# Peptides against a protein of PDB entry 8PQO, part 54

Target 1, 252 residues: chain A of PDB entry 8PQO
Amino acid sequence: VLLKEYRVILPVSVDEYQVGQLYSVAEASKNETGGGEGVEVLVNEPYEKDGEKGQYTHKIYHLQSKVPTFVRMLAPEGALNIHEKAWNAYPYCRTVITNEYMKEDFLIKIETWHKPDLGTQENVHKLEPEAWKHVEAVYIDIADRSQVLSKDYKAEEDPAKFKSIKTGRGPLGPNWKQELVNQKDCPYMCAYKLVTVKFKWWGLQNKVENFIHKQERRLFTNFHRQLFCWLDKWVDLTMDDIRRMEEETKRQ

## One batch from the design tools (peptide; made by RFdiffusion4, then SolubleMPNN)

Design b1_p13_3_s1 (from b1_p13_3, 4 letters changed)
Fold by OpenDDE base, seed 1:
Structure b1_p13_3_s1 (fold): chain B 252 residues (1-252), chain A 13 residues (1-13)
Amino acid sequence: as target 1 above (252 residues)
Amino acid sequence: SPLHELDLQRAGT
């Protein structure tokens, strides 16, 4: 088991982020080819449990058409079906990813708190001390180009170059986080993303767990760079606007 | 998560 808490600091408010996240996901999805193929939505309903209230989704990703024929032919039954269960109770979210074949030997869990701070809270997910001592805190700096793969880099998605016309935020210099303290009119937040990865195959666990973390970090980095650089596209949108956009997308 | 849906789609293309 490998646990890391990714802390993504952004010059947006927690309320703004709710809109920006949904917009950016939708926008990124439009830019992808073959979107939605092999995705089955089993459940999409409101839930309430232990004081947590939000939306629950259960999706299955069928990867049979996404892998080479020889892999499909050799894969055990259920090995190419990934289940994603998500509890969205913003500002808290939890996602659990499992596989039918691997069962208890495979788990990706992502728990996110969105807080109006600069990533200074320790153990925001309230783990037991024994568990918390094994968590590596990883700060993602969206302005740091060195954290971005060359193949992923786009100048129009570079927070160090972007200036928001609508808000005046950016560009983000090397010390932008420290400077936020002096910018009383600029909101800020941190997404605390606790990622738990378990892959219990002898000889492969460390390699696979580290690989998955590397991919998650890459995803978080690129996504939040986009989210910030798209600020002028979404900052004036409401949640109702987002809902309308989602409904329009479902009809297409 | 919508993020993971995108990630899986990218990996499958």
Scores: peptide ipSAE 0.085, ipTM 0.788, DockQ to the pose 0.145
Fold by OpenDDE base, seed 2:
Structure b1_p13_3_s1 (fold): chain B 252 residues (1-252), chain A 13 residues (1-13)
Amino acid sequence: as target 1 above (252 residues)
Amino acid sequence: SPLHELDLQRAGT
């Protein structure tokens, strides 16, 4: 098991982020080929549990069409079906990813708290001390180009170059987080993303667990760079606007 | 997570 808590600081409010996240997901989805292909939505309903209220989704990702034929032919039954269960109770979110074949030997859990701070809270997910001591805190700086793969880099998605016309935020210089403290009119938040990865397979555990974390970090980095650089596109949108956009996207 | 949906889509392309 490998646990890391990714802390993504953004010059947006928790309330703004709710809109921005949904917009950016929708926008990014439009740019992806094969959107929705091989994705089965089993459940999409509101839930209430232990005082937590939100939206619950259960999706199955059928990867059979996404892998070469020889892989599909050699793959054990259920190995290419990934289940994603997600509880979205913003500002808290939880996602659990499992595989039919691996069962208890495979788990990706992502638990996110969105807090109006600069990533200074320790153990926001309230882990036991023994577990918390094994969690690596990883700060993602969306302005740090060195954290971005060259193949992923786009100038139009570079927070160090972008300036919001509507809000005046940006560009984010090397010390933007420190400077943000002095900018009383600029909101800020941190997404605390606790990622738990378990892959119990002899000889491959560490390799796969580290690989998954690497991919998650890459995803979080790129996504939040986009989210910020798209600020002018979503900052004036309401949740109702987002819902309309989502409905329109579903029709495509 | 919608992000994971995107990640899986990217992996499949």
Scores: peptide ipSAE 0.091, ipTM 0.786, DockQ to the pose 0.146
Fold by OpenDDE base, seed 4:
Structure b1_p13_3_s1 (fold): chain B 252 residues (1-252), chain A 13 residues (1-13)
Amino acid sequence: as target 1 above (252 residues)
Amino acid sequence: SPLHELDLQRAGT
């Protein structure tokens, strides 16, 4: 098991982020041409559990069409079906990813708290001390170009170049996080993403777990760079506006 | 594409 807590600091409020996240997800989806094939939505409903209220989704990603034929032919039954269960109770979100074949030998869990701070809270997910001591805190700096793969880099999605016309936020310089403290009118938040990766197959555990973390980090980095750079597109939108956009996307 | 936690949010709205 490999646990890392990714802390993404953003010059937006927790309330703003709710809109921005949904917008950016929708926008990123539009940019991904092949995303709809092989995704089965089993459940999409409100839930209430343990005082948590939100939206529950259960999706199956059928990877059969996304892998080479020889992989499909050799793959054990259920190996190419990935289940994703998500509980979105913003500002808290939990996602659990499992595989039918690997069962308990494979788990990706992503638990996110969105807090109005600069990523200074320790153990925001309230892990047991013994578990918490094994968590690596990883700070993602959306302005740090060195954290972005060259193939992922886009100038229009570079927080170090972007300036929001509507809010005046940006560009984010090397010390932007420290400067936020002095900018009374600029909101900030941190997305604390606790990522638990379990891959119990002997000989492959470390390799796969590290690989998955690398992919998650890459995703979080790119996504939040986009989210910030798209600020002017979503900052004036309401949640109702977002819902309408999502409904329109579902019809396509 | 990596399984995006973000894809979950699309279905929930």
Scores: peptide ipSAE 0.087, ipTM 0.806, DockQ to the pose 0.207; fails the geometry check
Fold by OpenDDE base, seed 5:
Structure b1_p13_3_s1 (fold): chain B 252 residues (1-252), chain A 13 residues (1-13)
Amino acid sequence: as target 1 above (252 residues)
Amino acid sequence: SPLHELDLQRAGT
């Protein structure tokens, strides 16, 4: 098991982020070839549990058509079906990813708190002290180009170059987080993303767990760079606007 | 995959 807490600081409010996240997810999915293919939505309903209230989704990703033929031919039954269960109770969110074949030997869990701070809270997910000792805190700086793979880099998605016309935020210089403390008119937040990865196959545990974390970090970095650089596209939208856009997209 | 993390964030709508 490998645990890391990714802390993503953004010059947006927690309330703004709720809109921006939904917009950016929708936009990013449109840009992905074959988006939605092989995805089965089993459940999409409101939930209430342990004082948590939100939306619950259960999706299956059927990967049979997305892997090479030889992998498909050799894959055990259920090995290419990935289950994603998500509880969205913004500002808290939890996602659990499992596989039918590996059962308890495979788990990806992503738990996120969105807080109006600069990533300074310790153990925001309230882990036991012994468990918290094993968590690596990883700060993602959306303005740091060195954290972005060259193949992922786009100038139009570079927070160090972007200036929001609607809000006046950006560009984000090397010391933007330090300067933000003195900018009383600019809101800020941190997404605390606790990622738990478990892969119990002997000889492959560390390699696969580290690989998955690398992919998650890459995703979080690129996504939040996009979210910030798309600020002018979503900052004036309401949650009702987002819901309408989602319904329109589902009908296409 | 970028898909699951993006879908994670959509689950709330």
Scores: peptide ipSAE 0.100, ipTM 0.810, DockQ to the pose 0.238; fails the geometry check

Design b1_p13_3_s2 (from b1_p13_3, 6 letters changed)
Fold by OpenDDE base, seed 5:
Structure b1_p13_3_s2 (fold): chain B 252 residues (1-252), chain A 13 residues (1-13)
Amino acid sequence: as target 1 above (252 residues)
Amino acid sequence: DPLHELNLQLAGT
């Protein structure tokens, strides 16, 4: 098991982020061909549990059409079906990813708290002390180009070059986080993403767990760079606007 | 988290 807490600091409010995240996910999804193919929604309903209130979703990702023929032929039954269970109670969210074949030997869990701070809270997910001592805190700086792979870099998605016309935020210089403390008019938040990866195959555990974390970090980095650089596209939208857009997209 | 659905979509591409 490998645990890391990714802390993404953004010059947006927690309330703004709720809109921005949904918009940016939808936008990024449109950029990917066949993104909805092979996705089965089993459950999509409101839930209330232990004082947590939100939306619960259970989806199956059928990967049979997404892998080479020889992989499909050799894959055990259920190996290409990925289950995603998500509890979205913004500003808290939990996602659990499992595989039918691997069962308890495979788990990806992502738990996110969105807080109006600069990533200074320790153990925001309230882990036991013995578990917390094994968590690596990883700070993602969306302005740091060195954290972006060359193949992923786009100038139009560079927070160090972007300036929001609507809000005046940006560009983000090397010391933008420190300077933000002195800018009373600019909101800020941190997304605390605790990622738990378990892959219990002998000889492959460390390799696969580290690989998955590398992919998660890459995703978080690129996505939040996009989210910030798309600020002018979503900052004036309301949650009602987002819901309407989602309904329109589902009908297409 | 809506971001995770995106992750799975990207992994399947």
Scores: peptide ipSAE 0.236, ipTM 0.844, DockQ to the pose 0.149
Fold by OpenDDE base, seed 1:
Structure b1_p13_3_s2 (fold): chain B 252 residues (1-252), chain A 13 residues (1-13)
Amino acid sequence: as target 1 above (252 residues)
Amino acid sequence: DPLHELNLQLAGT
């Protein structure tokens, strides 16, 4: 099991982020081809448990049509079905990813708290001390180009170059996080993303777990760079606007 | 998390 807590600092408020995240996910999805194929929504309902109230979703990603024929032919039963269970109670969210074949030997869990701070809270997910001592805290700096793969880099998605016309935020210099303390009119938040990865196969555990973390970090980095650079596109939208856009997309 | 749904979609493409 490999645990890392990714802390993504952004010059937006927690309330703004709710809109920005949904917009940016939708926008990024539109930029990709074939993203919606093989997704089955089993459950999509409200839930309430232990003071947590939100939306629960259970989706199955069927990968049979997305892998080479020889892989499909050799894959054990259930190996190509990935289950995603998500509890979305913004500003808290939990996602659990499992596989029918691997069962308890495979788990990706992502737990996210969105807090109006600069990533200074320790153990925001309230783990037991024994568990928390094994968590690596990883700070993602969206302005740091060195954290971005060259193949992923786009100038129009570079927070170090972007300035929001609507808000005046940016560009983000090397010390932008420290400078936020002096910018009383600029909101900020941190997304604390605790990622738990378990891949319990002898000889492959460390390799696969590290690989998955590498992919998650890459995603978080690129996505939040986009989210910030798209600020002027979403900052004036409301949640009602987002819901309307989602409904319109479903009709197409 | 909507971001993670995106992740799975991207991985499947």
Scores: peptide ipSAE 0.260, ipTM 0.856, DockQ to the pose 0.150
Fold by OpenDDE base, seed 4:
Structure b1_p13_3_s2 (fold): chain B 252 residues (1-252), chain A 13 residues (1-13)
Amino acid sequence: as target 1 above (252 residues)
Amino acid sequence: DPLHELNLQLAGT
């Protein structure tokens, strides 16, 4: 098991982020032409549990059509079915990813708290001390070019170059996080993403777990760079606007 | 997390 808590600091409010995240996910999804096929939505309903109230989704990603024929033919039964269970109770979210074949031997869990701070809270997910001591805190700096793969880099998605016309935020210099403290009118938040990766197969555990974390980090980095650089596109949108957009997308 | 749906979508591409 490999646990890392990714802390993504953003010059947006928690409330803004709710809109921005949904917008940016939708936008990023549109940019990917291969999405949607092989996704089965089993459940999509409101839930209330342990004081948490939100939306629960259970989706199955059938990867059979997404892999080469020879992989499909060789894959054990259930190996290409990925289950995603998500509890979205913003500002808290939990996602659990499992595989039918690997069962208990495979788990990806992402638990996210969105807090109006600069990533200074320790153990925001309230892990047991013994577990918490094994969590690596990883700070993602969306302005840090060195954290972005060259193949992923786009100038229009570079927070170090972007200036929001609507909010005046950006560009983000090397010390932007420290400077936020002095900017009373600029909101900030941190997305605390605790990522638990379990891959118990002997000989592959470390490799796969590290690989998955690498991919998660890459995703979080790129996405939040986009989110910030798209600020002017979504900052004036309401949640109702987002919901309407989502409904329109579902009809397609 | 909406991001992870995106992630899985991207992984399928």
Scores: peptide ipSAE 0.277, ipTM 0.863, DockQ to the pose 0.151
Fold by OpenDDE base, seed 3:
Structure b1_p13_3_s2 (fold): chain B 252 residues (1-252), chain A 13 residues (1-13)
Amino acid sequence: as target 1 above (252 residues)
Amino acid sequence: DPLHELNLQLAGT
């Protein structure tokens, strides 16, 4: 098991982020080819548990069409079905990813708290002390180009070059996080993403777990760079606007 | 997390 807590600091408020995240996910999804094929939505319903209210989703990702024929032919039953269970109760979210074949030997869990701070809270997910000792805190700086793979870099998605016309935020210089404290008119938040990866196959555990974490970090980095650089596109939208946009997309 | 649907889409491409 490999645990890391990714802390993504952004010059937006927690309330703004709720809109920005949904917009940016939708936009990024549109930009990707082949997305959504083989996705089955089993459950999509509101839930209430222990004072937490949100939306619960259970999706199955069928990978049969996305693997070579020989892999599909040799794959055990259920091996190419990925289950995603998500509890979205913003500002808290939890996602659990499992595989029918791997069962308890495979788990990806992502738990996110969105807080109006600069990533300074320790153990925001309230892990047991012994478990928390094993968590590596990883700070993602969206302005740091060195954290971005060359193949992923786009100038139009560079927070160090972008300036929001609507808000005046940006560009983000090397010390932008420290400067936020002195800018009373600029809100800030941190997304605390605790990622738990378990892959219990002998000889491959560390390799696969580290690989998955690398991919998660890459995703978080690129996505939040996009989110910030798309600020002018979503900052004036309301949650109702987002919901209407989602409904319109589903009808297409 | 809305990001995970995106992640799985990206991983499948």
Scores: peptide ipSAE 0.261, ipTM 0.856, DockQ to the pose 0.150; fails the geometry check

Design b1_p13_3_s3 (from b1_p13_3, 5 letters changed)
Fold by OpenDDE base, seed 4:
Structure b1_p13_3_s3 (fold): chain B 252 residues (1-252), chain A 13 residues (1-13)
Amino acid sequence: as target 1 above (252 residues)
Amino acid sequence: SPLHELNLRLAGT
């Protein structure tokens, strides 16, 4: 098991982020034209559990069409079916990813708290002390180009170059996080993403777990760079506007 | 999560 808590600091409020996240997901999904095939939505409903209220989704990602033929042919039954269960109770979200074949031997869990701070809270997910001591805190700096793969880099998605016309936020210089403290009118938040990766197969555990973390980090980095650079596109949108966009995207 | 849906889409590309 490998646990890392990714802390993504953004010059947006927690309330703004709710809109921005949904917008950015929708926008990114539109840019990926071939992605609808192989996703089965089993459940999409409101839930209430243990004082948490939100939206529950259960999706199956059928990867058979997304892998090379030889992989498909060699893959055990169920190995290419990924189940994603998500509980979205913003500002808290939990996602659990499992695989039909690997069962208990494979788990990706992502638990996110969105807090109006600069990523200074320790153990925001309230892990047991023994578990918490094994969590690596990883700060993602959306302005740091060195954290972005060259193949992922886009100038229009570079927070170090972007300036929001609507909000005046940006560009984000090397010390932007420290400067936020002095900017009374600029909101900030941190997304605390506790990522638990379990891959129990002997000999492959470390490799796979590290690989998955690398992919998650990459995803979080790129996504939040986009989110910030798209600020002017979503900052004035309402949640109703977002819902309409989501409905339109679901029909495609 | 919507993020993972995106990630899986990207991985298939």
Scores: peptide ipSAE 0.077, ipTM 0.783, DockQ to the pose 0.149
Fold by OpenDDE base, seed 2:
Order: sequence, then structure tokens, then C-alpha cells
Structure b1_p13_3_s3 (fold): chain B 252 residues (1-252), chain A 13 residues (1-13)
Amino acid sequence: as target 1 above (252 residues)
Amino acid sequence: SPLHELNLRLAGT
């Protein structure tokens, strides 16, 4: 098991982020070829549990069409079906990813708290001390180009170059996070993303767990760079606007 | 997380 808590600081409010996240997901999804292919939505309903209220989704990702034929032919039954269960109770979100074949030997869990701070809270997910000591805190700096793969880099998605016309935020210089403290009019938040990865296959555990974390970090980095650089596109949108956009995307 | 849906889509590209 490999645990890391990714802390993504953004010059947006928690309330703004709710809109921006949904917009950016929708926008990014439009840019992806084969979006929604092989995705089966089993459940999409509101839930209430232990005082938590939100939206529950259960999706199956059928990867058969996403892998080479020889992989599909050799894959054990259920090995190419990924289940994603998600509880979205913003500002808290939990996602659990499992595989039919691997069962208890595979788990990706992502628990996210969105807090109006600069990533200074320790153990926001309230892990046991023994578990928490094994969690690596990883700060993602969306302005740090060195954290971005060259193949992923786009100038139009570079927070160090972007300036929001609507809000005046940006560009984010090397010390932007420190400067935020002095900018009383600029909201800020941190997404605390606790990622738990378990892959219990002998000889592959560390390799796969680290690989998954690497991919998650890459995803979080790129996504939040986009989210910020798209600020002018979403900052004036309402949740109702987002819902309409989501409906339109589903029809595509 | 909405991001996982995106991640899986990206993985398939």
C-alpha cells in the first residue's frame, strides 16, 4: 500500500472551485477522443450517510476496447473491468476504484477535502497516527513548469503566463503562493487529495503502485493548470450553467 | 473524483 496526500493550492475560492472543477472536467472530456466509450453508469443518485449528503455514482469502465487485441485475448475474466464508486459531497469527495479480477488485491482510493487554506493542515482526512506517518505529503505547484512533462506542456495552459481578464489573477510567479498571503483580495484554497494505492501482486506491487501515483500526480497537475488557465471561462458560470453543460456533453 | 473518468479516458487514448 502506498499513500500520498497531494496538496494542490489554487488562487480560487472553495466555492469557485466547485464550478471550475466541473467545467474543466467537462471541457477536458470534450477534448478527449472516445469520451464515454466503454463507460457504463450503473448508479447516479443522491445519497445521505452519516451526515454526508451528496451524489453517488457507480461506473464501470470497460477497457476491452482500450487495450490491444492480444491483451484482451489474454486478460482474465473481469480483468479489464474497472469499477469506480464515487461519493461527491463537495467540499468532500471520495472515489474508490476496484477491479473485478483483482478483488481485494487492487484498490485506488482518492479522498479529497477542499479547504480555504494554503495546504497547511495536517491529517485533514483524520487518519490514525500510525497510518498518517506513512503518508507522503506532495505539494503540487501549478506554476512550476518543472513538474510538467514536456509532452503535456501547453503555453495556453501555463499559469505562469496566464492572466485572468475577469479577475486579474495571474500570472503566477515563482513565489505566487507566498504572495497570496499579502493579497487579501485574492481567494485561495487547497485540495487535499489523499490517494491510497494498493496492488498486491508479487513482484509488481511497488512498480504498479508508484506508477499509479505518478499518473495521478500528472493528472492532478495538468488538470489544475487547465482549471486556473480557464478561469475566465468558468468564473462567471453558475452551478445551473454547469449542469446544462454536463447535459449537453452527455448527448455527445 | 471526476478526474478519474478523465484519467481513464486519457489512458485509452
Scores: peptide ipSAE 0.090, ipTM 0.787, DockQ to the pose 0.148; fails the geometry check
Fold by OpenDDE base, seed 3:
Structure b1_p13_3_s3 (fold): chain B 252 residues (1-252), chain A 13 residues (1-13)
Amino acid sequence: as target 1 above (252 residues)
Amino acid sequence: SPLHELNLRLAGT
């Protein structure tokens, strides 16, 4: 098991982020080729548990068409079906990813708290002390180009170059996080993403777990760079606007 | 979550 807490600081409020995240997910999904094929939505309903209220989703990703024929032919039953269960109770979100074949030997869990701070809270997910000792805190700086792979870099998605016309935020210089404290008119938040990766196959555990973490970090970095650089596109949208956009996208 | 769907899309490209 490998645990890391990714802390993504953003020059937006927690309330703004709720809109921005949903918009950016929808937009990024449109930009990706081959999206939506093989995704089955089993459940999409409101939930209430232990005072937590939100939306629960259960999706299956069928990977049969996305792997080579020889892999598909040799794959055990259920091996190419990935289950995603998500509890979205913003500002808290939890996602659990499992595989039918691997069962308890495979788990990806992503738990996110969105807080109006600069990533300074310790153990925001309230882990047991012994478990918390094993968590690596990883700070993602969306303005740091060195954290972005060259193949992922786009100038139009570079926070160090972007300036929001609507809000005046950006560009983000090397010391932008320190400067936020002095800018009373600029809100800030941190997304605390606790990622738990478990892959129990002997000889491959560390390799696969580290690989998955690398991919998650890459995703979080690129996504939040996009989110910020798309600020002018979503900052004036309401949650109702987002809901309408989601419904329109589902119909296409 | 939408993020995982995005991740799978990115991994498949």
Scores: peptide ipSAE 0.078, ipTM 0.780, DockQ to the pose 0.152
Fold by OpenDDE base, seed 5:
Structure b1_p13_3_s3 (fold): chain B 252 residues (1-252), chain A 13 residues (1-13)
Amino acid sequence: as target 1 above (252 residues)
Amino acid sequence: SPLHELNLRLAGT
C-alpha cells in the first residue's frame, strides 16, 4: 500500500471550485475521442450516510476496446472491467476504484477535502497517527512548468501565461502563493487529495503502485492547470447552469 | 464524479 496526499493550491474560492471542477471535467471529457464508449453508469442517486449528504455514482469502465488484442485474449474474465464508486458530498469527495478479477488485491481510493487555506493543515482526513506517519505530502504547483510533461504542455493551459479578464487573476509567477497571502481580494483554496493505492501482486507491488501515483499526479496537475486557465469560461456559471449543461450533454 | 472518469482516462493513455 502506498499513500500520498496531494495538495493543490488554487487562486479560487471553495465555492467557485465546485462550479469550475464540474465544468472542467465536462470539457475535458468532450475533448477525448470516444467519450462515453465503454462506460456503463449503474447507479446515480442522492445518498445520506453518517452525516454525509451528496451524490453517489457507480460506473463500470469496460476496457476491452481500449487494450491491444493480445491483452484482451490473455486477460482473465473480469480483468478489463473497472468499477468506480464515487461519493460527492462537496466539499468532501471520495472515489473507490476496484477490479472484478483482482478483488481485494487492487484498490485505488481518492479522498478529497477542499479547504479555504494554503495547504497548511496536517492530517485533514483524520487518519490514525500510525497511518499518517506513512503518508507523503506532495505539493502540486500549477504554475511550475517543470511539473508538466512536455507532451502535455499547452501554452493556452499555462497558468504562468494566463490572465483572467473577468477576475483579474493571473498570471501566476514563481512566488504567486506567497504573494497571494498579501492579496486580500483574491480567494484561495487547497484541494487535499489523499490517494491510497494497493496492488498486491508479488514482485510488482511497488512498481505498479508508484506508476499509478505518477499517473494520478499527472492527472491532477493537468486538470487543475486547465481549471484555472478556463476560469473565464466558468466563473459566471451557477450550479444550475452546470446541471443544465450536463443534461444537454447526456441527450447528445 | 466527473473527476474519476477523467482520472481513469488519463491513467489509460
Scores: peptide ipSAE 0.087, ipTM 0.790, DockQ to the pose 0.163; fails the geometry check

